# Ledger of designs, part 35: peptides against a protein of PDB entry 3T6J

Target 1, 375 residues: chain A of PDB entry 3T6J
Amino acid sequence: PIVESYIGFIESYRDPFGSRGEFEGFVAVVNKAMSAKFERLVASAEQLLKELPWPPTFEKDKFLTPDFTSLDVLTFAGSGIPAGINIPNYDDLRQTEGFKNVSLGNVLAVAYATQREKLTFLEEDDKDLYILWKGPSFDVQVGLHELLGHGSGKLFVQDEKGAFNFDQETVINPETGEQIQSWYRSGETWDSKFSTIASSYEECRAESVGLYLCLHPQVLEIFGFEGADAEDVIYVNWLNMVRAGLLALEFYTPEAFNWRQAHMQARFVILRVLLEAGEGLVTITPTTGSDGRPDARVRLDRSKIRSVGKPALERFLRRLQVLKSTGDVAGGRALYEGYATVTDAPPECFLTLRDTVLLRKESRKLIVQPNTRLE
Target 2, 372 residues: chain A of PDB entry 3T6J as posed
Amino acid sequence: PIVESYIGFIESYRDPFGSRGEFEGFVAVVNKAMSAKFERLVASAEQLLKELPWPPTFEKDKFLTPDFTSLDVLTFAGSGIPAGINIPNYDDLRQTEGFKNVSLGNVLAVAYREKLTFLEEDDKDLYILWKGPSFDVQVGLHALLGHGSGKLFVQDEKGAFNFDQETVINPETGEQIQSWYRSGETWDSKFSTIASSYEECRAESVGLYLCLHPQVLEIFGFEGADAEDVIYVNWLNMVRAGLLALEFYTPEAFNWRQAHMQARFVILRVLLEAGEGLVTITPTTGSDGRPDARVRLDRSKIRSVGKPALERFLRRLQVLKSTGDVAGGRALYEGYATVTDAPPECFLTLRDTVLLRKESRKLIVQPNTRLE

## One batch from the design tools (peptide; made by RFdiffusion4, then SolubleMPNN)

Design b1_p10_4_s3 (from b1_p10_4, 3 letters changed)
Fold by OpenDDE base, seed 4:
Structure b1_p10_4_s3 (fold): chain B 375 residues (1-375), chain A 10 residues (1-10)
Amino acid sequence: as target 1 above (375 residues)
Amino acid sequence: GTAGEVYPLA
């Protein structure tokens, strides 16, 4: 088999300041069959990058073809097992040297193992569709998240010699209509500047890219979905995200006003963005379960994803990127923390919903190390 | 970066 591995201080999600990596390692086997879809995605990456809602001046100067492989994990040593990985985690290296993407295929498969009777917070009419398409939609989301999420965008930098990696006279900030007024100085990094919000902010950007680009017909075609199937995959992908935003409340600590998981915070932010879009796109309804205890239902109006959801996400995603590129920490923090705030304000009453989420919390899955054999 | 810890997303 083709074996891939890595080891070291890689992911910084457990550092509140996003700077110190956790020691992590894996050993995995390449899944050739599943890698084919991601290879097709890579082949389209340069074109798909142009579909992102920022001008080319905010994208990498030169497209560097990344590697993308689907892996079946044999051993994973770390605090959490991801579904996908984009490395290195240094934005300067990503834009100048390139990057590698992996999908942890057998980890994704574990996520598919949801029993219908245990599936919380969905309408009954959505459960079967969700179960059917959760896996395929998650493959799409992970691929986009890594390749075109983490793999997109440019940081504006002034080097130690005072040279800029952008034309100060011609590059325009699409949000302000003005010339670029802030950038990263020598020695400044994404993590060093954005610190406490850096990890979650970047995950939010990457997740948003996934939702945004999954609407593109070419993306669905790459993954082998057309017609009604493509629309169902889109719907379930968006539905999964808004549901995840509700589930995310488990990882919020009200007493400390903090989040304990960067990805879940990101998913909550996206939920807030889509709720703000209004027009009946997303609704969360408190209910009473069959046991007589509090429950809730998330509803996503399929017909409003493109008309309401996409424009809202487009604007938000553009703002995320522009603030990241320009190193505008004040603006970025104001935007992100605004959406990440959890209160009990109506109509959502998120703190009350959190109690419901905790009440309906599923037992933690035990991920067991697999084995492999030749037949 | 990672696409998500497989937390029990039921």
Scores: peptide ipSAE 0.252, ipTM 0.846, DockQ to the pose 0.411
Fold by OpenDDE base, seed 2:
Structure b1_p10_4_s3 (fold): chain B 375 residues (1-375), chain A 10 residues (1-10)
Amino acid sequence: as target 1 above (375 residues)
Amino acid sequence: GTAGEVYPLA
């Protein structure tokens, strides 16, 4: 077997400023069979990057072929175990030196274990489809999230010698129609500038890339889905995201007006974007459960994903990238915190829904570290 | 960066 490991101060999610890494390490075995689909995704990455909703001037100048491997984790030391990893966690290094992607395959397998009777906040008609396609759709989402989410976009930089990595005279901001007016100076990084919102903002961008690109037929084909199966995978991926946005309320602390989990905050923001799109795309309906206590249902209109959802997400994702590329902290914070705000305003009444989410909270899943044996 | 749900380790 091929063994991979890493150890160090890597992920900064526990730092309020998103800068200081937590000591983490893992030992894992390469799953060659499961890595094949991600190798195919890597082979198409350069082409798929061009499908993202920003000009080439806001994308990396030169495509650097990354590694992508599926790993079965043997041991993990840290505060939490993810489904996927993209490293290094420095955007400048990603665009100049390259990056590596990892899918933690056996972690994903555990996440797929869902009991139908315990599945919350979905319509009965969606439950079987959700259970069937949650795993496959999540593989698609994780692959896109890592490779084309975290692995995409350019930061505009002026180096210590005053040189720019972009043409100031010809590059146009697609949101304003004007020349670029802000950039990262020497020593400034994504995390240092965007600070308290940096981690969640980047996760939101990566998740949005996943939703946006999963609509592309080539992506579904790479993962072996065509026809009705491809449409079901798309539907379940989007449905899972809007459901996750509701579940995210568990990780909001109203008294402190803060979020305790970056990915969940990101998923709530995406839910807000898709709700704002309107036209019946997403509906959250408070209900009464069989026990007589509050419940809720999330509905996603499949027929409106491409017509309503995609354009809304396109505009939002482009804004995220443009603000990130230009180092526009004021604009980025205003945009992101606006969508991340949790109030009890109608019609959604999110603070009331939060009470429902907490009431219906599932038991926290635990991952027990596996062992190996000789055969 | 990471993707997906983060689970407690046991």
Scores: peptide ipSAE 0.177, ipTM 0.813, DockQ to the pose 0.821
Fold by OpenDDE base, seed 5:
Structure b1_p10_4_s3 (fold): chain B 375 residues (1-375), chain A 10 residues (1-10)
Amino acid sequence: as target 1 above (375 residues)
Amino acid sequence: GTAGEVYPLA
């Protein structure tokens, strides 16, 4: 088999400032069969990048074809196993040298192993559909998240010689209608500027790209979904995200007013965006379980994904990108922390919902390493 | 960067 390994100070999620890497190492085997659909996604990446809701001036000047591979993990040493990876973590290198994407296929498979009776916070009518399409929809989401999420967007930079990587006279900020007024100076990076929100903010952008682009017929076709199946995959992907936003509350620490997991914070932010969109798109209803204890249900109106959800996400995603590109930390922090704030304010009462989430928390899944032998 | 659910080893 084709073996890949990753080792070093790679992921920075445990650094509150998002800059220092945790030592991580894993060995994996390439899953050729599962890699095929990601290669098709790569083949369409340049076109799909144009579908993102920002001007071409806010996208990378040159498309650099990345690698995308599905991996089955054999051994992993670190604090946590992801479902997907995009590296390097340096935006400047991603823009100039390119990047690599991987999907950790057998990790995803573990995530798919959900028992119906343990599936929390969904309407009964959605459970079977969710179980059926969670895996496939997650493949779509991870692919888009890595390739077109982390792989998209331009940082406006002034180099050490004073040269700009954008035309100051002609590039217009689509949010303000004005010329670009801020950028990254020499030595400034995404992580150094946005610091404590950088990781989660970027994850939120990437997740939003996934939700936004999964609505594109070509994306679903690439993954082999057509007709009713395609619509079901879309629905379940969005449903999974809003559910994840609720589940995310587990990773919020009220006493410290902080989040302990960047992706979960991102998912909560997206939930807040979609709730703000209103019009019955997303509804979270506190209920009482069969055990007489607090429960909750998340409902997503399928018919409103395109009409209500997409426009809301489009505006939000564009704002994320514009603020990122311009290095507008103040604006970015205000936007992101605003949506990431957890209170007990009606109607959602998120702190109360958090208690429900914790009450309904499932036992942590055990990931067991395989072994290999020569035959 | 990473995507999807994260499963802590500890």
Scores: peptide ipSAE 0.048, ipTM 0.788, DockQ to the pose 0.722; fails the geometry check
Fold by OpenDDE base, seed 1:
Structure b1_p10_4_s3 (fold): chain B 375 residues (1-375), chain A 10 residues (1-10)
Amino acid sequence: as target 1 above (375 residues)
Amino acid sequence: GTAGEVYPLA
């Protein structure tokens, strides 16, 4: 078998400032069959990058073909096992040297093991569809998230010699219509500038890219979906995200006004964006469970994904990228923390919903080392 | 580097 591994201080999610890496490592085996879909995605990456809602001037100057591999993890040492990884985490290296993406296929398989009777916060008429397509939609989302999420965008930089990596006279900020007024100075990085929101903000950008690009027919075709199946995969992917935004409340600590998981914070932010879009796109309805205790249901109007959801997400995603590219920490923090704020304000009453989420919390899944042997 | 390079499952 082809074995892949890494080890070291890699991910900084445990650092409140997003800078110091946690020591982790894994050993995995390449799944060649599952890697084929991601290879096709890589083959289309350069074209798909152009579909993102920012000008080419905000994208990497030169496309570097990344590697993308599906892995079956044998051993993982760390605080948690991801479904996908994009490395290196250094923007300069991503832009100049390239990057690698991996999907931990057997981790994804574990995530798919949900019993219908235990599936919370969905309407009954969505449960079967959700169960059927959660797995496939996750494959799509992970691929897009890693490759075109984390693998997209440019930072505007002035180097130590005073040279800019962009034309100050011609590059226009699409949000303001003006020339670029801020950038990263020598020695400044994404993490150093955006600090406490850097990790979650970037995850939010990546997740948003996934939702946005999964609407593209070419993406679904790459993953082998067409017709009604493709539409169902799209629907379930978006449904899963809005559901995840609700579930995310588990990871908010009201007393400390902080989030304990960057990706979940990101998913909550996306939920807020889609709720703000209005027009019946997303509805969260408090209910009473069969046990007489609080419950809730999330409804996504399929017919409004493209008409309402996509434009809202487009605007938001563009804003995320522009603020990231320009190093506008004040603007970025205002935007992101605004959507990440959890209050009990009507109509959503998120703090009350959090109580419901906690009440309906399921036991954490135990992931154990797989057995492997020579046949 | 950035920390936003891992996709966790909910």
Scores: peptide ipSAE 0.044, ipTM 0.786, DockQ to the pose 0.193; fails the geometry check

Design b1_p10_5_s1 (from b1_p10_5, 5 letters changed)
Fold by OpenDDE base, seed 5:
Structure b1_p10_5_s1 (fold): chain B 375 residues (1-375), chain A 10 residues (1-10)
Amino acid sequence: as target 1 above (375 residues)
Amino acid sequence: MTGTFYFDES
């Protein structure tokens, strides 16, 4: 078998300032069959990058073909095991040297073990569909999230010699209609500038890229879905995201006004964006469970994903990218923290919903090292 | 530094 490993200070999720890496390591075996799908995605990456909702001037100057491999993890040492990885975590290196993507396939498989009767916050009519397509939709989302999410976008930089990596005279900010007015100076990085929101902000951007691009027929074709199946995968992917946004409330600490998990904060932000879009796209309804205790239901109108959801996400995603590219911390923080704020204001009453989420919370799953054998 | 994907399936 082909064995891959990594080790070192890699992810900074445990650092409140998003700068210091946690020591991690894994050993994994390549899943050749699933890797082939991701290789096809890589082959289309340059074209798919053009589908993202920002001008080419805000995308990488030169496409550097990355590696993308599906891995079955044998051992993972760290505080949390991811479903996918994009490294390095330095945007400048991603732009100039390239990057590598991996999907931890058997980790994803563990997530799919949810029993129907324990599946919370979904309409009964959606449960079977959700169970059926959750796995496949996750594969799509992870691939897009890593490769085209984390792997996309350009940072505008002025180097130590005063040279810019963009044409100051011709590049226009699509949000303002003006020339670029801010950028990263020598020594400034994404994490150093955006600090406490950097990790979650970037995850939100990557998740949004996944949702946005999964609507593209070519993406679904790469993963082997067509017709009604493709539409179901799209629907479940979006449904999973809005549900995750609700579940995310578990990771908010009201008394400290902070989030404890970057990805979940990101998913909550996306939920807020899609709720703001209105028009019945997303509905969260407090209910009463069979036990007489509070419950809730999330509804996503499938017919409005493209007409309402996509445009809303497009605008939001473009804003995220533009603010990131230009190093506009003030604007970025205002935007992101605005959507990340959790209050009990109507109509959503998120703090009340949080109580419901906590009430319906299941025990933490334990991931156990698999056994291996030679046959 | 961010480069991972994870879902909570609770």
Scores: peptide ipSAE 0.039, ipTM 0.766, DockQ to the pose 0.753; fails the geometry check
Fold by OpenDDE base, seed 1:
Structure b1_p10_5_s1 (fold): chain B 375 residues (1-375), chain A 10 residues (1-10)
Amino acid sequence: as target 1 above (375 residues)
Amino acid sequence: MTGTFYFDES
């Protein structure tokens, strides 16, 4: 078998300022079959990057072909096991040297294992479809998230010699219609500027890229889905995201006005964006469970994903990227924290919904170290 | 360090 590993101070999610990495390491075996799908995605990456909703001037100047493999984890030492990884975690290095992506396939498999009777917050008519396509849709989302989410976009930089990596006279900010007014100075990084929101903001951008690009037929074809299956994968992927946005409330601490999980905060933000789009795209309805206690249902109108959801996500995603590229911390913080606020304001009453989420919370899944032997 | 990885629901 092909063995891959890494070790070091890599992920900074446990740092409230998103700067200090946690020491972690893993040993894994390559899953050749699933890796082949990601290889096809890599082969289409340069073209798919052009489908992202920002001008080419906000994308990397030169495409660098990354690696992408699916891995079955044998051992993982750290505070948590991710579903996918994109490294290095430095935008400048991603732009100049390249990056590597991995999908932790057997971790995803564990995530797919949900009992129908325990599946919360979905309409009964969606449960079987959700169970059927959760795995495949998640593979698509992780692939897009890592490769084209984290692997996309350009930071405008003035180097130590005063030179810019963009033409100040010709590059236009698509949101303002004006020339570029801000950028990263020498020594400034994404994390150093955006600080407390950097990790969650970036995860939100990556998740949004996944939702946005999964609508592209070529993406579904790469993963082997066509016709009705492709549409079901799209639907379940979007449904999973809006459901995740509701589930995310578990990780909000009202008394401290803070989020304890960067990815969950990101998913809540996306939910808020899609709710704001209106037109019946997403509906969250408080209900009463069979036990007589509070419950809720999330509904996503499949027919409005492209007509309502995509345009809303496009505008939001472009705004995220433009603010990131220009180092506009004030604008970025205003945008992101605005969507990340949790109140009990109608019609959603998110703080009340949070109580429902906590009430319906299931025990955390336990990941057990496997025993692998050579034949 | 951005800490760029995908984390599942829980």
Scores: peptide ipSAE 0.039, ipTM 0.765, DockQ to the pose 0.554
Fold by OpenDDE base, seed 2:
Structure b1_p10_5_s1 (fold): chain B 375 residues (1-375), chain A 10 residues (1-10)
Amino acid sequence: as target 1 above (375 residues)
Amino acid sequence: MTGTFYFDES
């Protein structure tokens, strides 16, 4: 078997400023069969990048073919085991040198196991569909998230010699209609400028890319879905995201007005964006469980994903990218923190919903180090 | 610098 490993100070989620890496390491075995679908996605990546809702001038100048491999983890040392990884974590290196993607296949396999009777916050009519397509939709989301999420977009930079990596005279900001007025100076990075919101903001961008591009027929075809199956995968992927946005409230600390998990904060932001879109796209309804205690139901109108959801996400995702590219920290912080704010204001009453989420909290799944043997 | 990986919901 092909063995892959990495070790070092890699991920900075534990640093409030998003700069200092946590010591992490893994040893894994390549799953060739599961890697095939991601290789097909890589083969289409250059074309799919053009489908993202920003001008080519805000995308990488040159496409660098990345590696994307499915891995079965033998051992993982760190505070948490991800489902997917994109490295390096430096945007400048990504756009000039390239990057690598991995999907942790056996981690995903554990996540796929769901008991219907324990599945919270979904309509009864959605539970069987959710269980059926959770795995496949998650594969799509992780692939898009890593490859086309983290792997997309350009930072506008002025180097130490004063040279720009973009044409100041011709590049137009699609949000303002004006020339580019801000950029990263020499020594400035995404993390150094956006600091406390950098990690969660980037995860939100990557998750949004996943939702947006999963609507593309070519993506679904790459993963082997056609017709009604493709539509079900789309529906469940979006449904999973809005449900995750509700579940995210577990990781919010009201007393400190802060989030304890970057990805969950990102998912809450996406939920807020889709709720703001209105028109009955997403509905969260407080209910009473069979035990007489508070419960809730999340409803996503399938028929409005393309007509209402996609345009809302398009606008939001474009703004995320433009603000990131231009190094507009003030604008980016205002946008992101606005959607990340948790209050008890009606109609959602998120703080009340948080209490419900905590009441219905499931035990965290544990991943135990596996053994391998010859058969 | 920043963590760029996908967490599961649980």
Scores: peptide ipSAE 0.037, ipTM 0.751, DockQ to the pose 0.542
Fold by OpenDDE base, seed 3:
Structure b1_p10_5_s1 (fold): chain B 375 residues (1-375), chain A 10 residues (1-10)
Amino acid sequence: as target 1 above (375 residues)
Amino acid sequence: MTGTFYFDES
């Protein structure tokens, strides 16, 4: 078996400023079969990057073929076990030297174990479909999230010698129609500039890339889905995201006005974006459970994913990227914190919904170190 | 710097 491992100060999610890494480590075995799917995705990555909703001038100048491997984790030492990893965590290195992606396959598999009777916040008509396709859709989402989410986009930089990595005269900001007016200077990084929102903002961008690109037929084909199956995978992926946005409220602390989990905050933001799109795309309805206590239902209109959801996500995702590329902290913070704000304002009444989410909270799953053996 | 891993619902 092929063994992979890493150890060191790697992920900075526990740092409020997103800069200081947590010391962590893992030992894993390569899953060759699952890795093959991601290798096919890598083979299409250069073309798929062109499908992202920003001009080529906001994308990496040179495509650097990354590695993508599916891993079965034997042990993971850290505060949290990820489903996927993209390293290094430095944007400048990603765009100049390259990066590596891994999917922690057996971690994803744990997420597949869903008990129908305990599945919260979904319509009954969606539950069986959700259970059936959550796993496969999650594979798609993680692959896109890591490879084309974290692996996409360019930072505009002026180096210590005053040279720009973009043509100031010709590159146009697609949001303003004007020339680029801000960039990263020498010594400035994504984390140093965007600070408290950097991690969640980037996760939101990556998740949005996943949702956006999963609509592309080639993506689904790479993962082996066609026809009705492909459409179901798309639907469940989007449904999972909007549900996750609701579940995310568990990780919001009203008293401190902060989020305790970057990915969950990101998912809530996406939910807000899709709710804002309106037109019946996403509906959250407070209900009463069989126990007479508060409950809720999330509904996603499948027929409006492409007509309503995609355009809304496109606009939002483009804005995320443009603000990131230009180092526009003020604009980025205003945008992201706006969507990340949790109030009790109607019609959603998110603080009230949070109470419902907490009420319906399931016991936390325990991830146990597996064994491996020769057969 | 910025942590870039996908974290499941936990």
Scores: peptide ipSAE 0.039, ipTM 0.768, DockQ to the pose 0.525; fails the geometry check

